# Ledger of designs, part 188: peptides against a protein of PDB entry 6IDX

Target 1, 380 residues: chain A of PDB entry 6IDX
Amino acid sequence: KELAKLSADVTFATEFINMDGIIVLTRLVESGTKLLSHYSEMLAFTLTAFLELMDHGIVSWDMVSITFIKQIAGYVSQPMVDVSILQRSLAILESMVLNSQSLYQKIAEEITVGQLISHLQVSNQEIQTYAIALINALFLKAPEDKRQDMANAFAQKHLRSIILNHVIRGNRPIKTEMAHQLYVLQVLTFNLLEERMMTKMDPNDQAQRDIIFELRRIAFDAESDPSNAPGSGTEKRKAMYTKDYKMLGFTNHINPAMDFTQTPPGMLALDNMLYLAKVHQDTYIRIVLENSSREDKHECPFGRSAIELTKMLCEILQVGELPNEGRNDYHPMFFTHDRAFEELFGICIQLLNKTWKEMRATAEDFNKVMQVVREQITRA

## One batch from the design tools (peptide; made by RFdiffusion4, then SolubleMPNN)

Design b2_p20_3_s2 (from b2_p20_3, 13 letters changed)
Fold by OpenDDE base, seed 2:
Structure b2_p20_3_s2 (fold): chain B 380 residues (1-380), chain A 20 residues (1-20)
Amino acid sequence: as target 1 above (380 residues)
Amino acid sequence: DPAVEAALKRLKAANKKFLA
């Protein structure tokens, strides 16, 4: 107990480490020896002292043995009653994952996100916070190939549901530490959009062009059977499509694919448009047709607006940026839906369309409308 | 649109609950 308290002092820590004191602490954990009647309390103080000593950065985290890692992971993976040991074990694992890629690999083999989710189903917010912190650490340090798998896994849907029900909708106020971990989780989730945000459309890729054609079809040919693949587009058909792409509000109505060559937002804008068109078809058709029927120069260009809105949302959500310390602003909406970014886009595009009308905007007012919409989104 | 306003109100209410 006294050691744990003194370990926070850098002078004491330096002297204690120089005396190989940290090795003694690791051996105490490794031995698992129930030799003392107060083993649990002693272990909790041992883990505290270990963590405080390691936080000084004097000793590398790579000094820990595989036996030590397995013991700590065991305290997290087993249904333990001792909250004090569990809390410190979660914190130690978080620090291990954050400070060493080698330790990350070993820990990722010993524990699952599913085991960590069980620690979210408790009333103790400190345990919940450290469990999310460890999930965030694992997510941050995961290789890119595994990161997407972690995001797509049933574990993420379940994790989202558990966080929503047991943390966000809990009867307790969210503490600053928990709010920060929720912020971090959101930032890491939004960073999965970066690939699509930075993917340029290839104007020569037929599959990508077919998506733009599908947007046109949904807006204007909703009754036409998709089986009429546009045969060799006669110049008359090209001219017809040019008119449709103009009505859709693309900047390049001859070749709309060119509007998606700019990154950001690249293909992510097209993904949002397609999601809106398929999932919220009535809303999509309404927005497009309402503006396509206007001859008063007050038409809101949907295609251009969707692209610039996607870019704006990426900027607001800081897509591609690492989480900052001291930030604790999170959006509960992102825990309510699997495709929350696309749903946010669908809300914001309607807001944009409304704001455009209220301002009686023309194409010259485009940037002013976007600025007003930005302020509305950021104040919401 | 009442749905957009409701969504924005929910977002604002959620943010207000967070700031409270």
Scores: peptide ipSAE 0.011, ipTM 0.440, DockQ to the pose 0.025
Fold by OpenDDE base, seed 3:
Structure b2_p20_3_s2 (fold): chain B 380 residues (1-380), chain A 20 residues (1-20)
Amino acid sequence: as target 1 above (380 residues)
Amino acid sequence: DPAVEAALKRLKAANKKFLA
């Protein structure tokens, strides 16, 4: 109690550091002596003091040797380590990753996310919390190229499943610290959408134009007998497409690609539309055809609505923002599906379409409908 | 070294606070 109070005292920490106290602690860990393995309590104390001393920011984390990192990583990778040592080792690795990019690189070579996932399959919520915290730190400090790989990895699907089953659906109440780490993980995962949200459509990119053509095909040609392939004239084809894009509810009926040049939401809106059209085809076709067959000015413009809804969801989910230290609000639904954002979009676009009908909205009411939908989503 | 022993005793007291 006195040392934790004294270690919290910047003056005491400064004096202890001036006496090379940290160097002695690091050498004790580096020596890997059978003595420390027999005295698990002494090692746990050594690791706690090391953390408390480093938290003062007096000593750079870059002073830590590779031997020290390997010893700490060894305690995390070994299945039969004392719980107290494991907790402190996870916390040390988290702090190392957060405070030094050089240490991140070394730790990322020694530890895999798969090894950290094993620490989520335990009944100890403190171990689970520190394991998620370290995963979050690794995710946050990963280079942009590696972040996407971490997200696409089977490890992340497995990670979400394990978090759902062993943490969220666990028999214990979720503590504030765990709730915060789940919030952080959610924010970091949604931030992977930022690239697509900020990607402008190139109206001259044929591959991107082909996606818009595919949306048209799925909506209007899926029920058409292959015999009515519009055979003949180039001019009739252009006029037909303009009509179809109007029925799809794009703002630019001549060139729908122009609707995706605004960032946010950029290409992310097109990704959501394509996901809906392919994965929930019946829902997509129903929404489009129900509104395209109307001539009563109460048509819900699907294309415009999808773009503005995607933008709204990005705002609500704070896509592109860093996690805040004081927040612990997470959505369990995010851990239930790999494409949770696109699934949320699919639910919300149906809600929007329903709300539009209930309000008997016209194009002039668009902003009012969007405001009502925002309130409905934020209260859920 | 008596200084190391004193430091270890203090460390033990600090850890009891972290676990409480």
Scores: peptide ipSAE 0.005, ipTM 0.349, DockQ to the pose 0.041
Fold by OpenDDE base, seed 5:
Structure b2_p20_3_s2 (fold): chain B 380 residues (1-380), chain A 20 residues (1-20)
Amino acid sequence: as target 1 above (380 residues)
Amino acid sequence: DPAVEAALKRLKAANKKFLA
């Protein structure tokens, strides 16, 4: 207990480390000897002293043995461990993952996200915080292939549901530390959109062009009897599609694929548009047709608006950026749905369309409408 | 601007509906 308290002092820490004191603490943990009276309390103070000593940054985290890692991971994976030991073990594993890629690899072999999810189903918010912190550390340090696997896994959907039900909807105020970890998790989750955000559309890719054609079909052909597709020549068909793409509000109504060549938002804008068209078809058709029937220059260009809104949402959500220390602004709505970004887009595009109408905007007012919408989204 | 307030109220209502 005294050692744990003194270990917070840098002068004491330096002297104790110079005397190989940290090696003695690691060996004490490695021994795993449950035979001592008050073992749990002694171990909790040992882990505290170890963490406090390591927090001075005097000793590299790479100094720890595989036996030590396995022992700490064992305290996290075992269901009946003292809460004080569990908390410190989670904190140590987090620090190991954050400070050493070699330790990350070893820890990722010893523990699963599923085991950490079990620590979210408790009433102790501190345990929940450290469990999310370790999940965030693992997610941050995961190689791209494993990060995508972690994101796509049923574990992520389950994690989201558990966080929503046991943390966010919990009968307790969210502490600053938990709010920060929820923010970090949100940022790391949105960073999975970066690939699509930075993917340029290939105007020659037929599959991507077929998606744009599907957007046209959903908007305009939903009521057209397939019998009236006039077998008229390729030129009349191209001219018809050009009119439809103009009514959809694409900037390049001749070749809408060109609107998706800019990154950001690249293909992510097309993904959002397709999601809206398929999942919220009535909303999509309404937005498109309300503006396509207007000849008063007050039409809201859906295609252009969808692209710029996607870009704006990426900027607001800091897609592709690392989480900042001291930030704690998480959005609970992102824990309610698997495709929360696309759902947010669907809400915000309706907000944009409404704001456009309320402002009686023209194409010249586009940037002003976008600025107002940005302020609305950031203040919500 | 009453339009901005109405839009904000809708966004907040949508956020609340997601939280519900």
Scores: peptide ipSAE 0.009, ipTM 0.440, DockQ to the pose 0.019
Fold by OpenDDE base, seed 1:
Structure b2_p20_3_s2 (fold): chain B 380 residues (1-380), chain A 20 residues (1-20)
Amino acid sequence: as target 1 above (380 residues)
Amino acid sequence: DPAVEAALKRLKAANKKFLA
């Protein structure tokens, strides 16, 4: 206990480290002795002293043995562990993951996200906070090839549902530390959209053009049998499509694929439009047809609006940015749905269309409408 | 549009239910 308290002092820490004191602490944990069991207050103080000593940055985290990692991971994976040991073990693992890529690899082999989810189902908000912090650390340090797998595991209904039901909808006020970890998790989750946001459409890719054609079909040919394969489009058919793409509000009426060559938002805007058209078909058709039947200068350009809205949402949600220290603003709606970004887009595009009508906007007012919509989204 | 109001109400209710 006294050692744990003194370890917060840099002068004491320096002297203790110079005496190989940290090696003694690691060996005590490695030994797994009955005196340092998962129910021992002495182990809790040992782990506290170790963490406080390492926080001075005097000793590299890479000095830690695999046996030590396995012991700490064991305290997190065991169903019956003292809360004080569990909390410190989660904090140590978080620090290991954040400070060493080599330790990340070893920890990622010893601990599963499923084991960490079990620590979210408790009434102790501190344990929940450290569990999410470790999840966030693992997500942040995951290599690109594993990040998608972790993302899929995080996007899995289970983690989202557990966070929603046990953390966000818990009977206790959310502390600043938990709010920060929820913010971090949200930012890291949205960073998975970065690849699509930075993917340019290839105007020559037929499969990508077929998606744009499907948007047209859903909007204007909803009653027409899908069996009419786009045969060799006569000039009249090409002219019809150009009119349809104008009514859809694309900037390039001849080749709408060109509107998706700019990154951001690239292909992510097309993904959002397709999701809206397939999942919320009635809403999509209504928005498009309301603007397509107007010969007045008050038509809302859906295609242009959807692209700029996707870009705006990426900016608001900080897609592709690292989480900022000290921020704690998270959007709980993102924990309510698996396709939360696309659902947000679907809500915001309706808001944009409403705001456009209320302002009696023209194409010249486009930027003003977008500014008003940005303020509405950020205040919501 | 009642659908937009319902969506905004869901967004606000989602935000309010989580700020309470």
Scores: peptide ipSAE 0.009, ipTM 0.445, DockQ to the pose 0.021

Design b2_p20_3_s3 (from b2_p20_3, 14 letters changed)
Fold by OpenDDE base, seed 2:
Structure b2_p20_3_s3 (fold): chain B 380 residues (1-380), chain A 20 residues (1-20)
Amino acid sequence: as target 1 above (380 residues)
Amino acid sequence: DETVEAQLRRLKKANKKSLA
C-alpha cells in the first residue's frame, strides 16, 4: 500500500527502478503464489505500484515476460477475480497494447472481445471504462484486416447493444473517463469510413454507373419493370437521362460519375445516397421530386447537396483522424444503429432540404445554406 | 413520421442525458 502510493512520485520511482524494484514486482505476479496472507490485497497493491512505476516511462513495456502477460490476461479472462485485481489488470493490458505492438500480438491471442464484453455487464463503471479502453486499444492497434473483422463481427453489434443498455441507458451519470472512451470508440468506428471517403469513382466502371442509374430509377421509374436492362440507350434515351440527372441535382448532368471523383467524399457520398434511396425510399423520392418539380429557381440540387453534406459530415466527425484525448463528446445514436452514419446523413439531408426552403435559396446561396446547416448540426 | 427537428432534438436530449 505504501509502495503503491510512493510509486506515484518520480523521485521514488527512479530510485526504486534503479534498485531493480520493478523486476521484483513482476516476479511476485509471475509466481502466482497464494501462500501469503491477504494475497488479493497484496496483489492489488503490487499491480498499482507496477502501473504507477511504468507510467513514468523509465522502463519499456517490452521488458515484461510472457508469464506476466499470461497472469494478467488470466485475471481478465477468469470470471471470479477480485474487482480490484480485475481493474488493474485491464489497465495494465491497455497500457501494454498501446505501448507495444509485440505485446498487442500476444494479448490479442490470449483475450477476446467477448471476454471484455462480460466486464461491461457489471455495476462498476471503472471496470466498464477500463474494459472499453482495452477494446479501444485493441481496435486502434489491430492490423487493418483484423480491424475490419472486429467492426463487421457480431461482436461489434453485441458490444454496441451492451454499451447502450448497461452504460448509456444506465441509471448513473457517465463519468468523464467513460465519456472519453465512448468518444474514442465512436471515432475508431467512423475511421472505417475513410476507405470509401477516399475512393474515387471510376467513370468507366459500369457497376458504379449502374448505382447512379439505380438512383435515377428509384426517383423517376418507380412503376417501370426493372427488366428494361440499361441497353445501349438510343440518343433519345441518353438525352432523357441527362434531364433526369439534372433533376437529381448532379453538377455533371451528362456524366454524374464525375461528381464522385472528388475525394473526400468520393464513393461514400454515393453509398449514402443509395442507402437513403433503398432504406428511406419515400423520403428520397419526396426530396428529389419536390425539388425537380419546381420552376421558381429555388430547387435544392439533391446530388450536389448529398455530396457536400457527406463531405461536411466527414469533417464534423473528423473521419480519418486519431481520437483527441481532450474530447468526451459522443453520439448515442451511433450505438443504436449498424448504419448510423447513413442514418445521420438521412436526417441531415432532410434538414438541408428544409433549411434550403426556409431560406428561399437559389443555387447561388448553396454555400450559405451549407454553412447554416453546419451550424445546426454542430449545435444539435 | 418524426420531423427532422424532432429527430435532432431527440439526439440532443439523448446526448445530454447520457453525459449528465
Scores: peptide ipSAE 0.005, ipTM 0.399, DockQ to the pose 0.025; fails the geometry check
Fold by OpenDDE base, seed 5:
Structure b2_p20_3_s3 (fold): chain B 380 residues (1-380), chain A 20 residues (1-20)
Amino acid sequence: as target 1 above (380 residues)
Amino acid sequence: DETVEAQLRRLKKANKKSLA
């Protein structure tokens, strides 16, 4: 207990480390010997002293043995561990993952996200915080191939539901530390959109062109009586599609695929448009048809608006940026929906369409409308 | 139907209540 307090002092820590004191603490953990009277209390103070000593940055985290890692991971994965030991073990594992890629690899083999989820189902907010912190650390340090697997685990309704029900909707105020970890989790989740945001459409890819054609079909053919499908020549059909793509508000109404070659937002804009068209079909059709029937130059160009809105949302959400240690701003809606970005897009595109109408905007006012919409989104 | 502005305000209130 005294050692744990003194270990917070850098002068004491330096001298204690110079005396190989930290090695003695690691060996106490490695031994796993429950034979000592008050073992749990002693271990809790040992782990506290170890953390405080390591936080000075004097000793590399790579100094720890595989036996030490396994013991600490054991305190997180085993049932019926003392709460004080569990909390410190989660914090140690987080620090190990953050400070060493070699330790990350070893810890990722010993600990599953499922085990960490169990530590979210408790009333102790400190344990919940360190459990999310460790999940975040594992997600941050995961190689790209493993990051998608972790994303799928986050996309699992289970983790989000548990965070929502046990943390966000808890009967207790969220502390700053928890708010930060929720922010970090949100940022890391949105960074998975970076690949799609930076993916250019190939105008020659038929499958990608078929998605644009599906957007046209959903907007115009779903309400059209199937009897009036003009069966006539290929040129009239191409001219019809060019008109439809103009009515959809694409900049390149001859080849809408060209509008998705710019990165950002690349294919992510097309993903959002397709999601809106399939999941919120009535909203999509309404937005398109309300603007397609206008001859007054006050039509809101849906295609262009969807692309620029997707780009704007990526900028607002800082897609591709690392989480900042000073930020605690998280959005609970991102824990309520499986496809929170696409749902946010669906809300914001309706806001854009409404704002366009209220401003009586023309194509020349496009950037002004986008600025107003940005302010509305960021003030929300 | 909740207006987009009302939805955004609701989200903001939810965020503020979670931080308070």
Scores: peptide ipSAE 0.005, ipTM 0.385, DockQ to the pose 0.026
Fold by OpenDDE base, seed 3:
Structure b2_p20_3_s3 (fold): chain B 380 residues (1-380), chain A 20 residues (1-20)
Amino acid sequence: as target 1 above (380 residues)
Amino acid sequence: DETVEAQLRRLKKANKKSLA
């Protein structure tokens, strides 16, 4: 207990580390000797002293043995561990993952997100916070392939549901530390959009052009069988498609693929449009037809609006930025749906279309409408 | 149907209340 308190002092910590004191603490954990009187209390203070000593950055986290890692991971994965030991073990594992890629690899083999989800189903907010913190650390340090797998896994859907039900909708106020971890998880989840946001459309990629054609088909030919190969259109059909792409509000009516060559938002805008068209088809068709039937220059250009809105949402959500340690602003909506970004887009595109009508905007007012919509989204 | 603006405002108000 006294050691744990003194370990917060940098002068004491430096002297104690120079005496190999930290090695003695690690060996105590490695021994796993439960036969000592007051073992749990002694271990809790040992783990506290270890954390406080390591927080000075004097000793590399890579100094720890595989036996130490397995013992700490064991305290997180075993049922009926003392809460004080569990809390410190979660914090140690978080710090190990954050500070060492080699330790991340070892820890990722010993612990599953499923085991950490069990620590979210408790009434202790401190345990919940450190469990999310460790999940965030594992998510942050995961290779890109594994990060996407973690995000798509049933475990991630279940994780969002558990966070929503046991943390966000809990009967207790969310503390600043928990709010920060929820913010971090949100940022890390949105950073999965960065690849698509920075992917330029290739105007020569037929598969991507077929998606744009599908947007046209859904809007104007809802009863037409997709079996008509896009290549066989007579010149009259090509001219008709140019009119349809104008009615869809693309900037390039001849080749709408050119509108998706700008990054950001690149292909992410097309993903949002396709999601809206397939999942919210009635809303999509309504928005397109309400603007395509106008000849009064008050048409809201859907295609251009969708692209610029996607870019704006990426800016507001800070897609591609690392979490800031001083921030704790999270959006509960992003824990309610698997495709929360696309759902937010579908909400915001309706807001944009409404705002355009209310302002009686023309194409010249486009930037002014976007500023008003930005203020509405950011103040809401 | 709750307006998009009202829905967004409700979500942010819920978030502010969870932090208070």
Scores: peptide ipSAE 0.005, ipTM 0.406, DockQ to the pose 0.027; fails the geometry check
Fold by OpenDDE base, seed 4:
Structure b2_p20_3_s3 (fold): chain B 380 residues (1-380), chain A 20 residues (1-20)
Amino acid sequence: as target 1 above (380 residues)
Amino acid sequence: DETVEAQLRRLKKANKKSLA
């Protein structure tokens, strides 16, 4: 207890470390010997002292043994561990993951996100906070492939549901530390969009061109009587498609794929458009047809608007930026849906369409409409 | 149908209520 308190002092820490004090503490954890009276209390203070000593940055986290890591991971994975030990073990694992890629690899083998999710289903907010903090650390330090797997996993849906039900909708105020961890998790989740945001359309990729064609099909052929079999000659088809791509509001009516070559938002805009067209088909068709049927210069160009809105949303959400330690602003909406970004896009594209109509905008007003929409989204 | 603006306000209100 006294050691744990003194370990916060840098002068004491330096001297204690020089005496191999940390090594002694690690060996106490490694031994796992329950033979001592008050073992749990002693262990809790040992872990506190260890953490406080390591927080001075004097000793590398890589000094810890695999046995130590397994013991600490064991305290997180075992159901009958003292809450005080569990809390410190979560904090130690977080620090290990954050400070060492080698320790991350070892910890990621010993602990699953599913095990950490169990620590969110408790009434202790401190335990919940450290559990999310460790999840965030694992997510931050994961290779890109593993980050995507973590995001796509059933664990993420379950994680979002548990966070929503046990943290956000809890009967207790969210502390600053928890709000920060929720912010971090949100930022890390949005950073998964960065790859698609920075992916250029390949105009020669037939599969990507087929998505653009599918957008056309959903907008114009889904309501058409099956009797208009596409039997007209290849030239009439090309001219027809150019007209359709104009009605869809693409900037390049001849080759809409060129509109997705700019990064950001690259392919992420096409993903959003396709999601809207498939999941919210009625909304998509309504937006497209409402603007395509206008012979007045007041049509809202859907394709251009969707691209620029996707870019704007990426800017507002700071997609690709690392989480800032001083921020705690999280959006509970992003914990309510698996495809929260695409749903936000679907809401915001309707707002854009409405705003365009209310402003009686023309193509010359496009930037002004986008500025008004930005203000509406950021103030909402 | 809830206006897009009402939806956004509802979401923001839910966000503010969770931070309080």
Scores: peptide ipSAE 0.007, ipTM 0.414, DockQ to the pose 0.025

